# Designs tried in a protein design run: peptides against a protein of PDB entry 3QIS. Part 60

Target 1, 334 residues: chain A of PDB entry 3QIS
Amino acid sequence: PSLELSRREFVFENVKFRQLQKEKFQISNNGQVPCHFSFIPKLNDSQYCKPWLRAEPFEGYLEPNETVDISLDVYVSKDSVTILNSGEDKIEDILVLHLDRGKDYFLTISGNYLPSCFGTSLEALCRMKRPIREVPVTKLIDLEEDSFLEKEKSLLQMVPLDEGASERPLQVPKEIWLLVDHLFKYACHQEDLFQTPGMQEELQQIIDCLDTSIPETIPGSNHSVAEALLIFLEALPEPVICYELYQRCLDSAYDPRICRQVISQLPRCHRNVFRYLMAFLRELLKFSEYNSVNANMIATLFTSLLLRPPPNLMARQTPSDRQRAIQFLLGFLL

## One batch from the design tools (peptide; aimed at target 1 K174)

Design b2_p23_2_s2 (made by RFdiffusion4, then SolubleMPNN; from b2_p23_2, 11 letters changed)
Fold by OpenDDE base, seed 2:
Structure b2_p23_2_s2 (fold): chain B 334 residues (1-334), chain A 23 residues (1-23)
Amino acid sequence: as target 1 above (334 residues)
Amino acid sequence: DEEFLKFSKELEKEVEELREEEK
């Protein structure tokens, strides 16, 4: 069996968070026998491609002189955004198209990724005085390393050594302020806020706006701005409540005094973001007659975003743990 | 909420300072 491929080299320029790109090619059975094709893992890989890449179809059967279109889909989700932002991963891969009883055909994937404030740590964003697209990639790496060290120092209650004139970090990422200030100014009376989905095109415009500028106003509907805040919180590599405090939040969920003490132990940026979001959500709840937002809905929605189980416990989250997590957050909304 | 309004104004000032440094 043999295949003819219309193309073997693919370039995905300016790949962005949540923006789907597609490249298509054709495979043709130029042989005289039916053939089965599949994308197969390379030596030492568990998957045929990186998490941000997909082939559709990834396998199939071709009769003699049959042709099929294959789509190569590049999509950076929350699961790939952080490693692409840091430059740990890149838009480069090699796909192996295997032909049963035939040859392997190699496809080269290349391109460039444009960093996003989505999937960047709260610590790095508090140090980031410019939009992320204006920050040199080398400086992003330094900001992530410094952010990790400060998070550890803060959790250990180590007094910051008076190291030199490092620029004072923001109290909260500018991106969070921009989203929340917009929602407070324009969305407090919006019916079904956080219940109605945004528009995908508007979400992309909001992401691009926050990645490239410090806007006076965020584009899109109130629903799109609200969903952008949810996406931002979901994409954080470390949730607003750090993984190290997750169990203590569950254990304290019915004691409001202990809950406040647990929050006081968060790194400064995480603690500020938590307090700011809770203050905003309490304000939004005053408009419940207009926006149909209630404390139980908000607590249920934001608990999954703010108080995530550590990756090692994610598969073990009980309904009781989820209810405790909701109760923990309710103690800051009521 | 007086707490929210106060906090949001402190953050607004931090962002305005960043916009001034851009000019």
Scores: peptide ipSAE 0.664, ipTM 0.960, DockQ to the pose 0.787
OpenDDE base, seeds 1, 3, 4, 5: peptide ipSAE 0.651, 0.657, 0.364, 0.661; ipTM 0.959, 0.960, 0.888, 0.960

Design b2_p23_2_s3 (made by RFdiffusion4, then SolubleMPNN; from b2_p23_2, 13 letters changed)
Fold by OpenDDE base, seed 2:
Formats: sequence, C-alpha cells, structure tokens
Structure b2_p23_2_s3 (fold): chain B 334 residues (1-334), chain A 23 residues (1-23)
Amino acid sequence: as target 1 above (334 residues)
Amino acid sequence: DPEFKKFSEELEKIVKKLREEEK
C-alpha cells in the first residue's frame, strides 16, 4: 500500500491560550489495494502527539483512489498553558502517519506560542508590572525560578525576604485586580452572575486584552468578565490555596479559628489573592436580591478553583472531602 | 467590605502608576 499526502509541513503562527487553530491536509490512496492508516507514537512516546495537538481523524480506512481530509487541531488548554508560558515546551512536534503493511510518513509541526497571564504563577504575576506579552521570555523564566524559591522560603517560615534591590512585588496580580474591579463596578447588580456563561469571542478578547495591555475597562459582557475570572483561577499552575495546605483546610473546615490560621500560612501573594477574592465575594453577596448570588452557590463554584486536591490525590477525592472544602470557603463568605 | 475597599484603593493607585509608566 502507498499514500500521497497533499502537505507534510505545518506552521501554527501566534498560538494563544484557548484559541483553536486548524490546518487541513489530504491523504490519498494511490495504491491498488485498500489501506488502513493511523497516527502512531514515536519510540519513546506514549501518545502520537503532544497534549496541545490533535489529528482528526487519527485513524481510518481508504479504498483505492479514495481521499480523506485530516484536520490538525492546535488547542492550548489549562493542561498545556503553563509549560508553554515557561518555554519548557514549544509548538514543535513530529507526527508519524503509519500505513499498515506500508511506510511511515513524517509530518513536521512547528510554530510559535504567545505567552499568557493565564496559566502563569501568582508569584510571577505579582512581579510583572507590565503585560506578559511585553516581558522578554528570558525574564519570564527568571521570574518563575525566583517565584518558586520565594514560595519555598515563605512556606518554610524562613527569614523575611531581604528588602534587597528587587522591585517590591504587587500584593495581588494586576490581572486579578482588573477583573475584580470591573465586576465590582459594573456587575454587582447583574442577574445570574457566575451562573450565565460568557461568549467565547468575548473571552478571547478579555484574555488578549489582559495579556497585551493594562486596560481602563475590560471588553465584553459582565458574564464574560466573570467567566474570565473563573478561567484565570482554573488555569493557575498552583491553586490560590497551595497544594501543601489542602489537607489542613479539609481538617479545619468546621473550626473558623483554625481555618484563618491555615490561610495565614499561605505565601504572601496567595494569601492576599485569597483575602481579596473572599472580600469581593462577600461584597457581591450583599447584592443577592439583584444578582441571584448566594453563599452556597459561590462556595461550591469557587471551591473547585481555589482549593484543588494535589495531582496525586485528585482521583481519590471523596464526596466528604468536597463537602469539607465547601465548608472551609463558607467560613470566609459568612 | 472594609478589607475589599482597602485592597481596591491600594491596587487602583498602583495600576494607575503602571499605566502612566507606559506613556
């Protein structure tokens, strides 16, 4: 069997968080026998492609002189955004299109990724005084390394950060402030806030706006701005409540005094973001007659975002653990 | 919320300065 491919080289320019890009090519059976094709893993890989890439269809059958269109879909989710932001991964891959009892056909994937404030650590964002797209990639790497070291020092209760010549970090990322300040100014009376989905086009505009500027006003509906805050919190490489404190939050969930002590042990940026968000949500709850927001709904929604189980425990989360996590947040909303 | 007001007023001043440093 043999195949003819219309294209073997694919370039995905300016790949962004949550923005789908598609490239199509054709494969044709130019042989005299039916053939089965599939994308196969390389010798050292478990998957035929990187997590941000997909082929559709990834396998199929072709009669003689039959042609099929294959879509190569590039989509950066929350699961790939952090490693692409740091430059640990890149928009580069090699796909192996295998023909049963035939040849292997190699496809080259290349391109560039544009960094996002979504999927960047709270520690790094507290150091970013400019939009992330204005920060040199080399400086992003340095900011993530320094952020890791500061987090570890803060958790170990080691010596107060020497007020050395480094510019003082922000108390809260400017991106979180922009979202929350907009919602407070314009969305307190918005019916079904955090219950109505935003528009996908507006979400992309909000992400691009936060990545490229320090806007006076965020574009889009109040629902899109509210969903952008949820997406931001979900995309954090580490949740607002650090993984190291997860179990202690569950164990303290019914003791408001211990809950406050656990939060006091968070790294400074995480602690400030937590307090700022809880204070904002308590303010929204005063407008419950207008916005339909109640403490149980908000606690349920934000618990999955702010208090995530560590990756090693994610598959073991019990309904009891989830209820304790909700109860922990309720103690800050009431 | 008094804590929300404090954070908001402090961060607004910072973000205004950061926008001025952009010009």
Scores: peptide ipSAE 0.561, ipTM 0.953, DockQ to the pose 0.870
OpenDDE base, seeds 1, 3, 4, 5: peptide ipSAE 0.539, 0.548, 0.253, 0.534; ipTM 0.950, 0.951, 0.864, 0.948; seeds 3, 5 fail the geometry check

Design b2_p23_2_s4 (made by RFdiffusion4, then SolubleMPNN; from b2_p23_2, 11 letters changed)
Fold by OpenDDE base, seed 5:
Structure b2_p23_2_s4 (fold): chain B 334 residues (1-334), chain A 23 residues (1-23)
Amino acid sequence: as target 1 above (334 residues)
Amino acid sequence: DEEFLKFSEELRKEVEELRKEEE
């Protein structure tokens, strides 16, 4: 069996978080026999492609002289954004299109990724005085390393942050302030706030705006700005409540005094973000007659974002653990 | 909430300083 491929080299320029790109090619059976094709893993790989790439169809049969269109879809989700932001991964892959009883066909995937403040650590963002697209990649790496070291020092109750005035981290990432300030100014009376989804085009505009500027006004509807805040919190590599404190939050969920003590042990940036978000959400709850927002809805929604189980415990989360996590947040909303 | 308003105003000042560092 043999195939003819219309293209073997694919370039995905300016790949962004949550922006789907598609490239298509054709495969044709130019042989005399039916053939089965499949994308197969390379040696030492578990998958035929990286997590941000997909082929559709990834397998199939072709009769003699039959042609099939294959789509190569590039999509950076929350699961790939952090490793692409750090440059640990890149928009490069090789696909192996295997033909049963035939040869392998290699496809080259290349391109560039544009970093996002989405999927960047709170610690790095607190040090980031400029939009992420203005920050040199070398400096992003340094900011991530410094952020890791600061988190460790904070958790170990080591040395107070050197109050050196020129390099003082922000109390909260500018991106979080921009989103929350907009929602407070314009969305307090928005019906179904955090319940109605945003528009995908507006979400992309908001992400691009925060990645490239420090806007006076965030573009898009209140629903899109609200969803952008949720996406931001979901995409954090480390949740607002650090994984190290997850179990202690559950154990303290019915003791408001212990809950506050647990939060006081967060790294400074995480603690500030948590306090700021809780203060904002308590303010939104005062407008419940207008925005239909209630404490149970908010606690349920934000628990999955702010108080995530560590990756090793995700598969073990019980309904009781979820209820404790919700109760923990309720103690800051009521 | 006086806590939220005060906190948001402190953060606003930090962001406004960043905008001035751009000019």
Scores: peptide ipSAE 0.652, ipTM 0.957, DockQ to the pose 0.781
OpenDDE base, seeds 1, 2, 3, 4: peptide ipSAE 0.633, 0.651, 0.642, 0.624; ipTM 0.953, 0.957, 0.954, 0.952

Design b2_p23_3 (made by RFdiffusion4)
Pose (drawn by RFdiffusion4):
Structure b2_p23_3 (pose): chain A 293 residues (1-134, 168-310, 319-334), chain P 23 residues (1-23)
Amino acid sequence: PSLELSRREFVFENVKFRQLQKEKFQISNNGQVPCHFSFIPKLNDSQYCKPWLRAEPFEGYLEPNETVDISLDVYVSKDSVTILNSGEDKIEDILVLHLDRGKDYFLTISGNYLPSCFGTSLEALCRMKRPIRERPLQVPKEIWLLVDHLFKYACHQEDLFQTPGMQEELQQIIDCLDTSIPETIPGSNHSVAEALLIFLEALPEPVICYELYQRCLDSAYDPRICRQVISQLPRCHRNVFRYLMAFLRELLKFSEYNSVNANMIATLFTSLLLRPPPSDRQRAIQFLLGFLL
Amino acid sequence: SALHTTQLERAKTNAALTMTLAS
């Protein structure tokens, strides 16, 4: 049971939020007998690697002496973007490739991460007047820029918030917001709209903070009480919530053109603005509908 | 500072839950 590896060291340079990278290498069974390989957790872990990293394939069977290409894939999603933005984690790791009844092969993962305004808290963004990778703001300039673009160009946009944008343009928009305060956000209206949804979804703290979440559901049927729960939010969260509710009510005026109705808004934005740490789903859409109407 | 730490801990917990479910 022996393996030959084309390489054991891999570099993921300039890793960005939601941008896929692949570092490929070849495994060859140079032994005399067939072997089984698999990636294993390091002593006392649950997984063989961190969430932003994946091996494809992560296990297999090799006769002497067939070869197999292994793809080491890096993808920073909403699960890891905040800790990598914060520096709580780094683009580094060790993969232990394990021969069943045999040697262990140690693969070193290194590289660097570029922080994004996406996955950054509303509070910190309101305190930063310049792009992240160039008195506090009422709302983060990044969300204002996305909403400003949609307000200007997308009020009459057919199927707004129902058609997915382009992956390439989403990344261009994110990098644009990380590095600039542009005159115009690049990309189609559908891309800018989706980037807004991704922004809300990637927030480390939702627009409606986690501890106020349950109170919102309980209060879902009293508009006086719902508004008061909103008053308990920190200033930046309260402002973003009010700002978005006002923006969505503005879009409802053009529903005959942009097909944006209360049904779609409620089911789309409730889960983004009001996340927990069922029929609660109903009180939640009721909570949000109380503001839209 | 405490809120920021809580946010990071929660991000790690949610990532662990996602990995468990994908498994």

Design b2_p23_3_s1 (made by RFdiffusion4, then SolubleMPNN; from b2_p23_3, 16 letters changed)
Fold by OpenDDE base, seed 3:
Structure b2_p23_3_s1 (fold): chain B 334 residues (1-334), chain A 23 residues (1-23)
Amino acid sequence: as target 1 above (334 residues)
Amino acid sequence: SEREKRLLELARKRAAERMAAEA
């Protein structure tokens, strides 16, 4: 069996978070026998491609002289955004197109990724006074490393390092402030806030706006701005309530005094973001007659975002654990 | 809480001061 490929090299320029890109190529059976093709894992890989890449179709049969179009789809989700932002992964891959009883064909995938404030740690974002696209990638790596070390020191109750006046971190990320301040100003009376989805085009504009600028006004509808806040919280590598405190939040869920003590033990940026969000949500709940937002809806929605179970416990989360997590947040909303 | 309101106000004030310094 033999194949002819119309192209073997693919370049995906300016790949962004949540922006789908597609490249197509043709494969033709130039042999005299039917053939089965499939994309196969490389040696020591579990998958035929990286998590941000997909081939469609990934397998098939070709009769002699038959041709099929294959789409290579690049999409950076919440699951890939953090590793691409840090430069731990890159828009580079090699696909192996295997022909049954035939030859392997290698496809080269390359490109560049544009960093996003989505999927970046709260600690790193608190160190960024400028939009992430203005920050050199080398400096982003340093900021993430320094942020990790500061988080650990904060959790260990070690003395905060040098008060060097010029490098003081923000109390909350500017991106969170921009989103929440917009919602506070313009969305408190918005009917069905957090219940109506935003527009995908507006979400992309909001993401690009936050990545490239410090806007006076966020573009898009109140629903799109509200959804952008949810996407931001979901994409965090470490949730607003750090994984280390997850179980203690559940254990304290019915004691409001202990709940407040647990929150006081969060790293400074996480604690500030949590208190900022809870203050905003309590304000939003005062307008429930206008926005149709209630404490149970908000607690249910934000519990999965703010109080995410550690990855190792995610599969073991019981209905009781979910109810305790909701109850924990309700104690800050009521 | 009163402390969370003050944190919100302080965050807003510092952000406004930065926006005004970049204008």
Scores: peptide ipSAE 0.019, ipTM 0.536, DockQ to the pose 0.018
OpenDDE base, seeds 1, 2, 4, 5: peptide ipSAE 0.000, 0.017, 0.015, 0.018; ipTM 0.339, 0.485, 0.453, 0.495

Design b2_p23_3_s2 (made by RFdiffusion4, then SolubleMPNN; from b2_p23_3, 16 letters changed)
Fold by OpenDDE base, seed 5:
Structure b2_p23_3_s2 (fold): chain B 334 residues (1-334), chain A 23 residues (1-23)
Amino acid sequence: as target 1 above (334 residues)
Amino acid sequence: SEREKALLEAARERAARALAAAA
């Protein structure tokens, strides 16, 4: 079997979080026999492509003289955003298009990624006084390493870092503050807040706005700003309640005194963000007659975002564990 | 709690000051 490919090199410029890019190419069977094609893993890889890349179709049959269009889709989700923000991964890949009993064809994927405050740690964001797009990539790496070390020191209750000449970290990320302050000012009376989805175009504008500027006002509807807050919390590499405290939150779910003690053990930035969010959500609940928001809905929604099971336990989460996690958050909303 | 309102207000004032100093 033999194929002709219209293109073998693909460049994805200015790849952003949650922004789909597509590049298309054609495969033609220039042989005399039907052929099966598939994208296959390289020798050391489990997948045929990186998590931010997809081929569609990734396999198929071609009759002699048949042509098929293949789409290469680049999409940075919550699952890839953190490693791209740190520069641990890059918009580079090699795809192997295999023919059954035939030749391998190599496709080169390249491009550049634009960092996002989405998928960046709370610790790193507390050190970023400027928009992430103004921060050199080398400094982002240093900020993440320093953030990891600060998290560990905070968990160990080690001596507060000396007030050395380094600018004091923010108490909460500016991005969270901007989102929550907007919602507090403008969305307390918004009907169906957190129940109505935002507009995808407005979500992209909000993300770009937070990545590139410090706005006086966030663009878009209250629904889009509310959803952007949910997306932000979902994309955090470490949830607002650190994985190390997950089980203790479940165990304490029916004792409000123990729940408060568990939260007091969070790293400073995580603890501040948690308390800030809970204070906002309690204020929002006072306007339930206007916004249709109730404590059970909010607790259910935010539990999956704030109190995530550790990756090793995700597949084993029982309905009882979920109910305990909801009950834990309810103790801060009521 | 008053302490959490004060944290929200203090976070608000500090973030507003940090934003105003960064602008």
Scores: peptide ipSAE 0.196, ipTM 0.813, DockQ to the pose 0.019
OpenDDE base, seeds 1, 2, 3, 4: peptide ipSAE 0.178, 0.044, 0.195, 0.021; ipTM 0.802, 0.686, 0.813, 0.550

Design b2_p23_3_s3 (made by RFdiffusion4, then SolubleMPNN; from b2_p23_3, 17 letters changed)
Fold by OpenDDE base, seed 2:
Structure b2_p23_3_s3 (fold): chain B 334 residues (1-334), chain A 23 residues (1-23)
Amino acid sequence: as target 1 above (334 residues)
Amino acid sequence: SEREKELLERARERAKAKLEAEA
């Protein structure tokens, strides 16, 4: 069997969080026998491609002189965004198109990723006074490493951070402030807030706006700004309530006094963001007659975002654990 | 609580003042 490929080199320029890019190529059976093609893993890989890449179709049959179009889809989700933001991974891959009883054909994938404030740690974002696209990639790596070390120190040491001459971090990320301030000013009376989906084009504009600027006003509808806040919280590498406190939140869920003590043990940035969000949501609940928002809906929605099980426990979350997690948040909304 | 509202408002004012001073 033999294949002819229309292209073997693919460049994906300016790859962004949640922005799908597609490149197409043709494969043709120039042999005299039917052939089966498939994308196969390299010798040490479990998958034929990196998590941000997909081929469609990834396998198939071709009769003699048959041609098929293959789409190479690049999409950075919450699962790949953090690793790409840190520069630990890159828009580089090699695909192996295997022909059964035939040759291997190598496809080269390359490109560049544009960092996002989505999928960046709260600690790093509190140190970024400028939009993430203005921060050199080398400095982003240093900020994530330093932020991890400060988080560990803040959890272990009740010692006040030495007021050394280093630029004082923000109390909350500017991106969270911008989103919540917009919603507070313009969305408190918005019917079906957090229930109506945003527009995908507006969501992309909001992401690009937060990555590249410090706007006076966030573009898009109140629904798109509300969904952008949910996406931001979902994309955090460490949730607003750190994984280390997850079990203690569940154990304290019915004691409001212990719940407040658990929150007081969060790293400063996480604690500030949590209190900021809870105060916003309590204000939003005062307008329930206008926005149709209730405490149970908000607690259920934000529990999955703010109080996630650690990765090792994700597959084992019981309905009882989920109910305790909701009850924990309800104690801050009521 | 009123104290959390006040902390929120102060955080908002400080964040706004920093953003306005760096613009």
Scores: peptide ipSAE 0.018, ipTM 0.499, DockQ to the pose 0.019
OpenDDE base, seeds 1, 3, 4, 5: peptide ipSAE 0.000, 0.008, 0.009, 0.011; ipTM 0.335, 0.426, 0.461, 0.400

Design b2_p23_3_s4 (made by RFdiffusion4, then SolubleMPNN; from b2_p23_3, 18 letters changed)
Fold by OpenDDE base, seed 3:
Structure b2_p23_3_s4 (fold): chain B 334 residues (1-334), chain A 23 residues (1-23)
Amino acid sequence: as target 1 above (334 residues)
Amino acid sequence: MEREKRLLELARERAARKLAAEA
């Protein structure tokens, strides 16, 4: 069997979080026999491509002189955004198009990723006074490493780092401040807030706006701004309530005094963001007659975002654990 | 509750003053 490929090199320029890009090529059976093609894993890989890449179709049959179009789809989700922001991964891959009883064909995928404040740690964002796209990639790596070390020192109750280091971190990320301040000013009376989805185009404009500028006003509807806040919280590599405190939150869920003590043990930026969000949500609940928002709905929605089980425990989360997690947040909303 | 609200308001005012001084 034999194939002809119309293209073997693909470049995905300016890849962004949640933006789908597509490149197409044709494969033709230039042999005299039917053939089966498939994309196969490289040696030591479990998948035929990186998590941000997909081929469609990934397998098929071709009769002699038959041609099929294959789409290469690049999409950066919450699962890939953090490793691309840090430069741990890149928009580079090699696909192996295997022909049954035939030759392997190699496709080269390349491109560039544009960093996002979505999928960046709260610690790193508290050190960023400017939009992430204004920060050199080398400095982003340093900021993430420094932020990890500061989080560990804070959790270990080690001596406060000397106040003599260069720039004092923000108390909360500017991106969280911008989103929540907008919602507080303009969305408290918005009917079905956090219940109506935003527009995908508006969500992209909000993401691009937060990545590139410090706007006076967030673009888009209140629903899109509200959903952008949810997407931001979901994309955090470490949830607002750190994984290390997850079990203690569940164990304390029915004691409001212990719940407050657990929150006091969060790293400074996480604790500030948590308290800021809870203050906003309590204010939003005062307008329940206008916005149709209630404490149970908010607690249920935000529990999945703020109080995530550690990755090693995700598969073991019981309905009782979920109820305790909701009860923990309810103690801050009521 | 009231002490935490005041700390957040103070944080908001400080953040707003810093953003206004860098603009």
Scores: peptide ipSAE 0.025, ipTM 0.680, DockQ to the pose 0.018
OpenDDE base, seeds 1, 2, 4, 5: peptide ipSAE 0.000, 0.022, 0.012, 0.024; ipTM 0.368, 0.659, 0.479, 0.672

Design b2_p23_4 (made by RFdiffusion4)
Pose (drawn by RFdiffusion4):
Structure b2_p23_4 (pose): chain A 293 residues (1-134, 168-310, 319-334), chain P 23 residues (1-23)
Amino acid sequence: PSLELSRREFVFENVKFRQLQKEKFQISNNGQVPCHFSFIPKLNDSQYCKPWLRAEPFEGYLEPNETVDISLDVYVSKDSVTILNSGEDKIEDILVLHLDRGKDYFLTISGNYLPSCFGTSLEALCRMKRPIRERPLQVPKEIWLLVDHLFKYACHQEDLFQTPGMQEELQQIIDCLDTSIPETIPGSNHSVAEALLIFLEALPEPVICYELYQRCLDSAYDPRICRQVISQLPRCHRNVFRYLMAFLRELLKFSEYNSVNANMIATLFTSLLLRPPPSDRQRAIQFLLGFLL
Amino acid sequence: SSEMEELINQLRALPPLTVEDVL
């Protein structure tokens, strides 16, 4: 049971939020007998690697002496973007490739991560007046820029918030917001609209903070009480919530053109603005509908 | 809303941040 590896060290340079990278290498069974390989957790872990990293394939069978290409894939999703933004985690790791009844092969993962305004808290973004990778703001300039674009160009946009944008443009928008305060956000209206949804989804703390979440559901049927729960939010969260509710009510005025109705808004934005740490789903859409109407 | 727009415009009119400014 022996393996030959084309390489054991891999570099993921300039890793970005939601931008896929692949570092590929070849495994060859140079032994005399067939072997089984698999990636294993390091002593006392649950997984063989961190969430932003994946091996494809992660296990297999090799006759003497067939070869197989292994893809080491890095993808920073909403699960890891905040800890990598913060520096609580780095683009580094060790993969242990394990021969069943045999040697262990140690693969070193290194590289660097570029922080994004996406996955960054509303509070910190309101305190930063310049792009992240170039008195606090009422709302983060990034969300204002996305909403400003949609307000200017997308009020009459057919199927706004119902048609997915382009992956390439989403990344261009995110990099644009990370590095600049542009005159115009690049990309189609559908891309800018989706980037807004991704922005809300990627927030480490939702627009409606986690501890106020349950109170919102309980209060869902009393508009006076719902507004008061909103008053308990920190200034930046309260402002973003009010700002978005106002923006969505503005879009509802053009529903005959942009097909944006209360039903779609409620089911789309409720889960983004009001996340927990069933029929609560109903009190939640009721909570949000109380503001839209 | 107007005040926020004016602020964003001011921030956009500023020169870009350089390494020398940081250091």

Design b2_p23_4_s1 (made by RFdiffusion4, then SolubleMPNN; from b2_p23_4, 12 letters changed)
Fold by OpenDDE base, seed 3:
Structure b2_p23_4_s1 (fold): chain B 334 residues (1-334), chain A 23 residues (1-23)
Amino acid sequence: as target 1 above (334 residues)
Amino acid sequence: MEEIREEIAALRAQPPLTAEELA
């Protein structure tokens, strides 16, 4: 079997979080026999491509002289955004197009990623006084490493780290402040807030706005701003309630005093974000007659975002654990 | 809440980083 490929090199410029890009190429069976093609894993890889890349179709049959179009789709989800922001991963891959009983054809994928405040740690964002797109990539790496090291030190040492000559971190990320302050000002009377989805175009504008500027006002509908807050919280590499405290939150769910003590043990930025969100949500609940928002709905929605099980425990989360997690948040909303 | 608003107001009032501060 033999194939002809119209192209073997693909460049994806300015890849962004949640923005789909597509490149297409043709494969033609220039042989005398039917062939089966498939994208196959490289040596030591479990998948034929990185998580942000997809081929469609990834396999198929071609009769002699048959041609098929293959789409290479680049999409950065919450699952890839953090590793791309840190530069741990890059918009680079090699695809192996295999023919059954035939040859391998190599495709080169390249490009550049534009960092996002979505998928960046709360610690790094609290150090980031400018929009993320104004921060050099080298400094982003340093901010993430320093944020990890300070978080580890804060967890290990009950001693206040010496307030050395490092620029004082923000109390909360500017991005969270902007989203919540907008919702507080403009969305308290918004019917079906957090229940109606935003517009995808407006969500992209909000993401780009937060990545590139410190706006006076966030663009888009209240629903899009509300969904952008949910997407932001979902994309966090670590939840607002750190994984280390997950089990203690469940164990304390019916004791409001212990719940407050658990929250007091969060890293400063996480604790401030949690208290800020809970203050906003309690204010939003005062307007339930206008916005149709109730404590059970809010607790259920935000529990999945704020109090995620550690990755090693996700498969073991019971309905009882979910109910305890909801009850934990209810103690801060009521 | 007020302290955070003051911090953000201060951030909004800050000039863009100079090319020398980005180097």
Scores: peptide ipSAE 0.037, ipTM 0.617, DockQ to the pose 0.756
OpenDDE base, seeds 1, 2, 4, 5: peptide ipSAE 0.031, 0.024, 0.035, 0.029; ipTM 0.658, 0.671, 0.629, 0.652

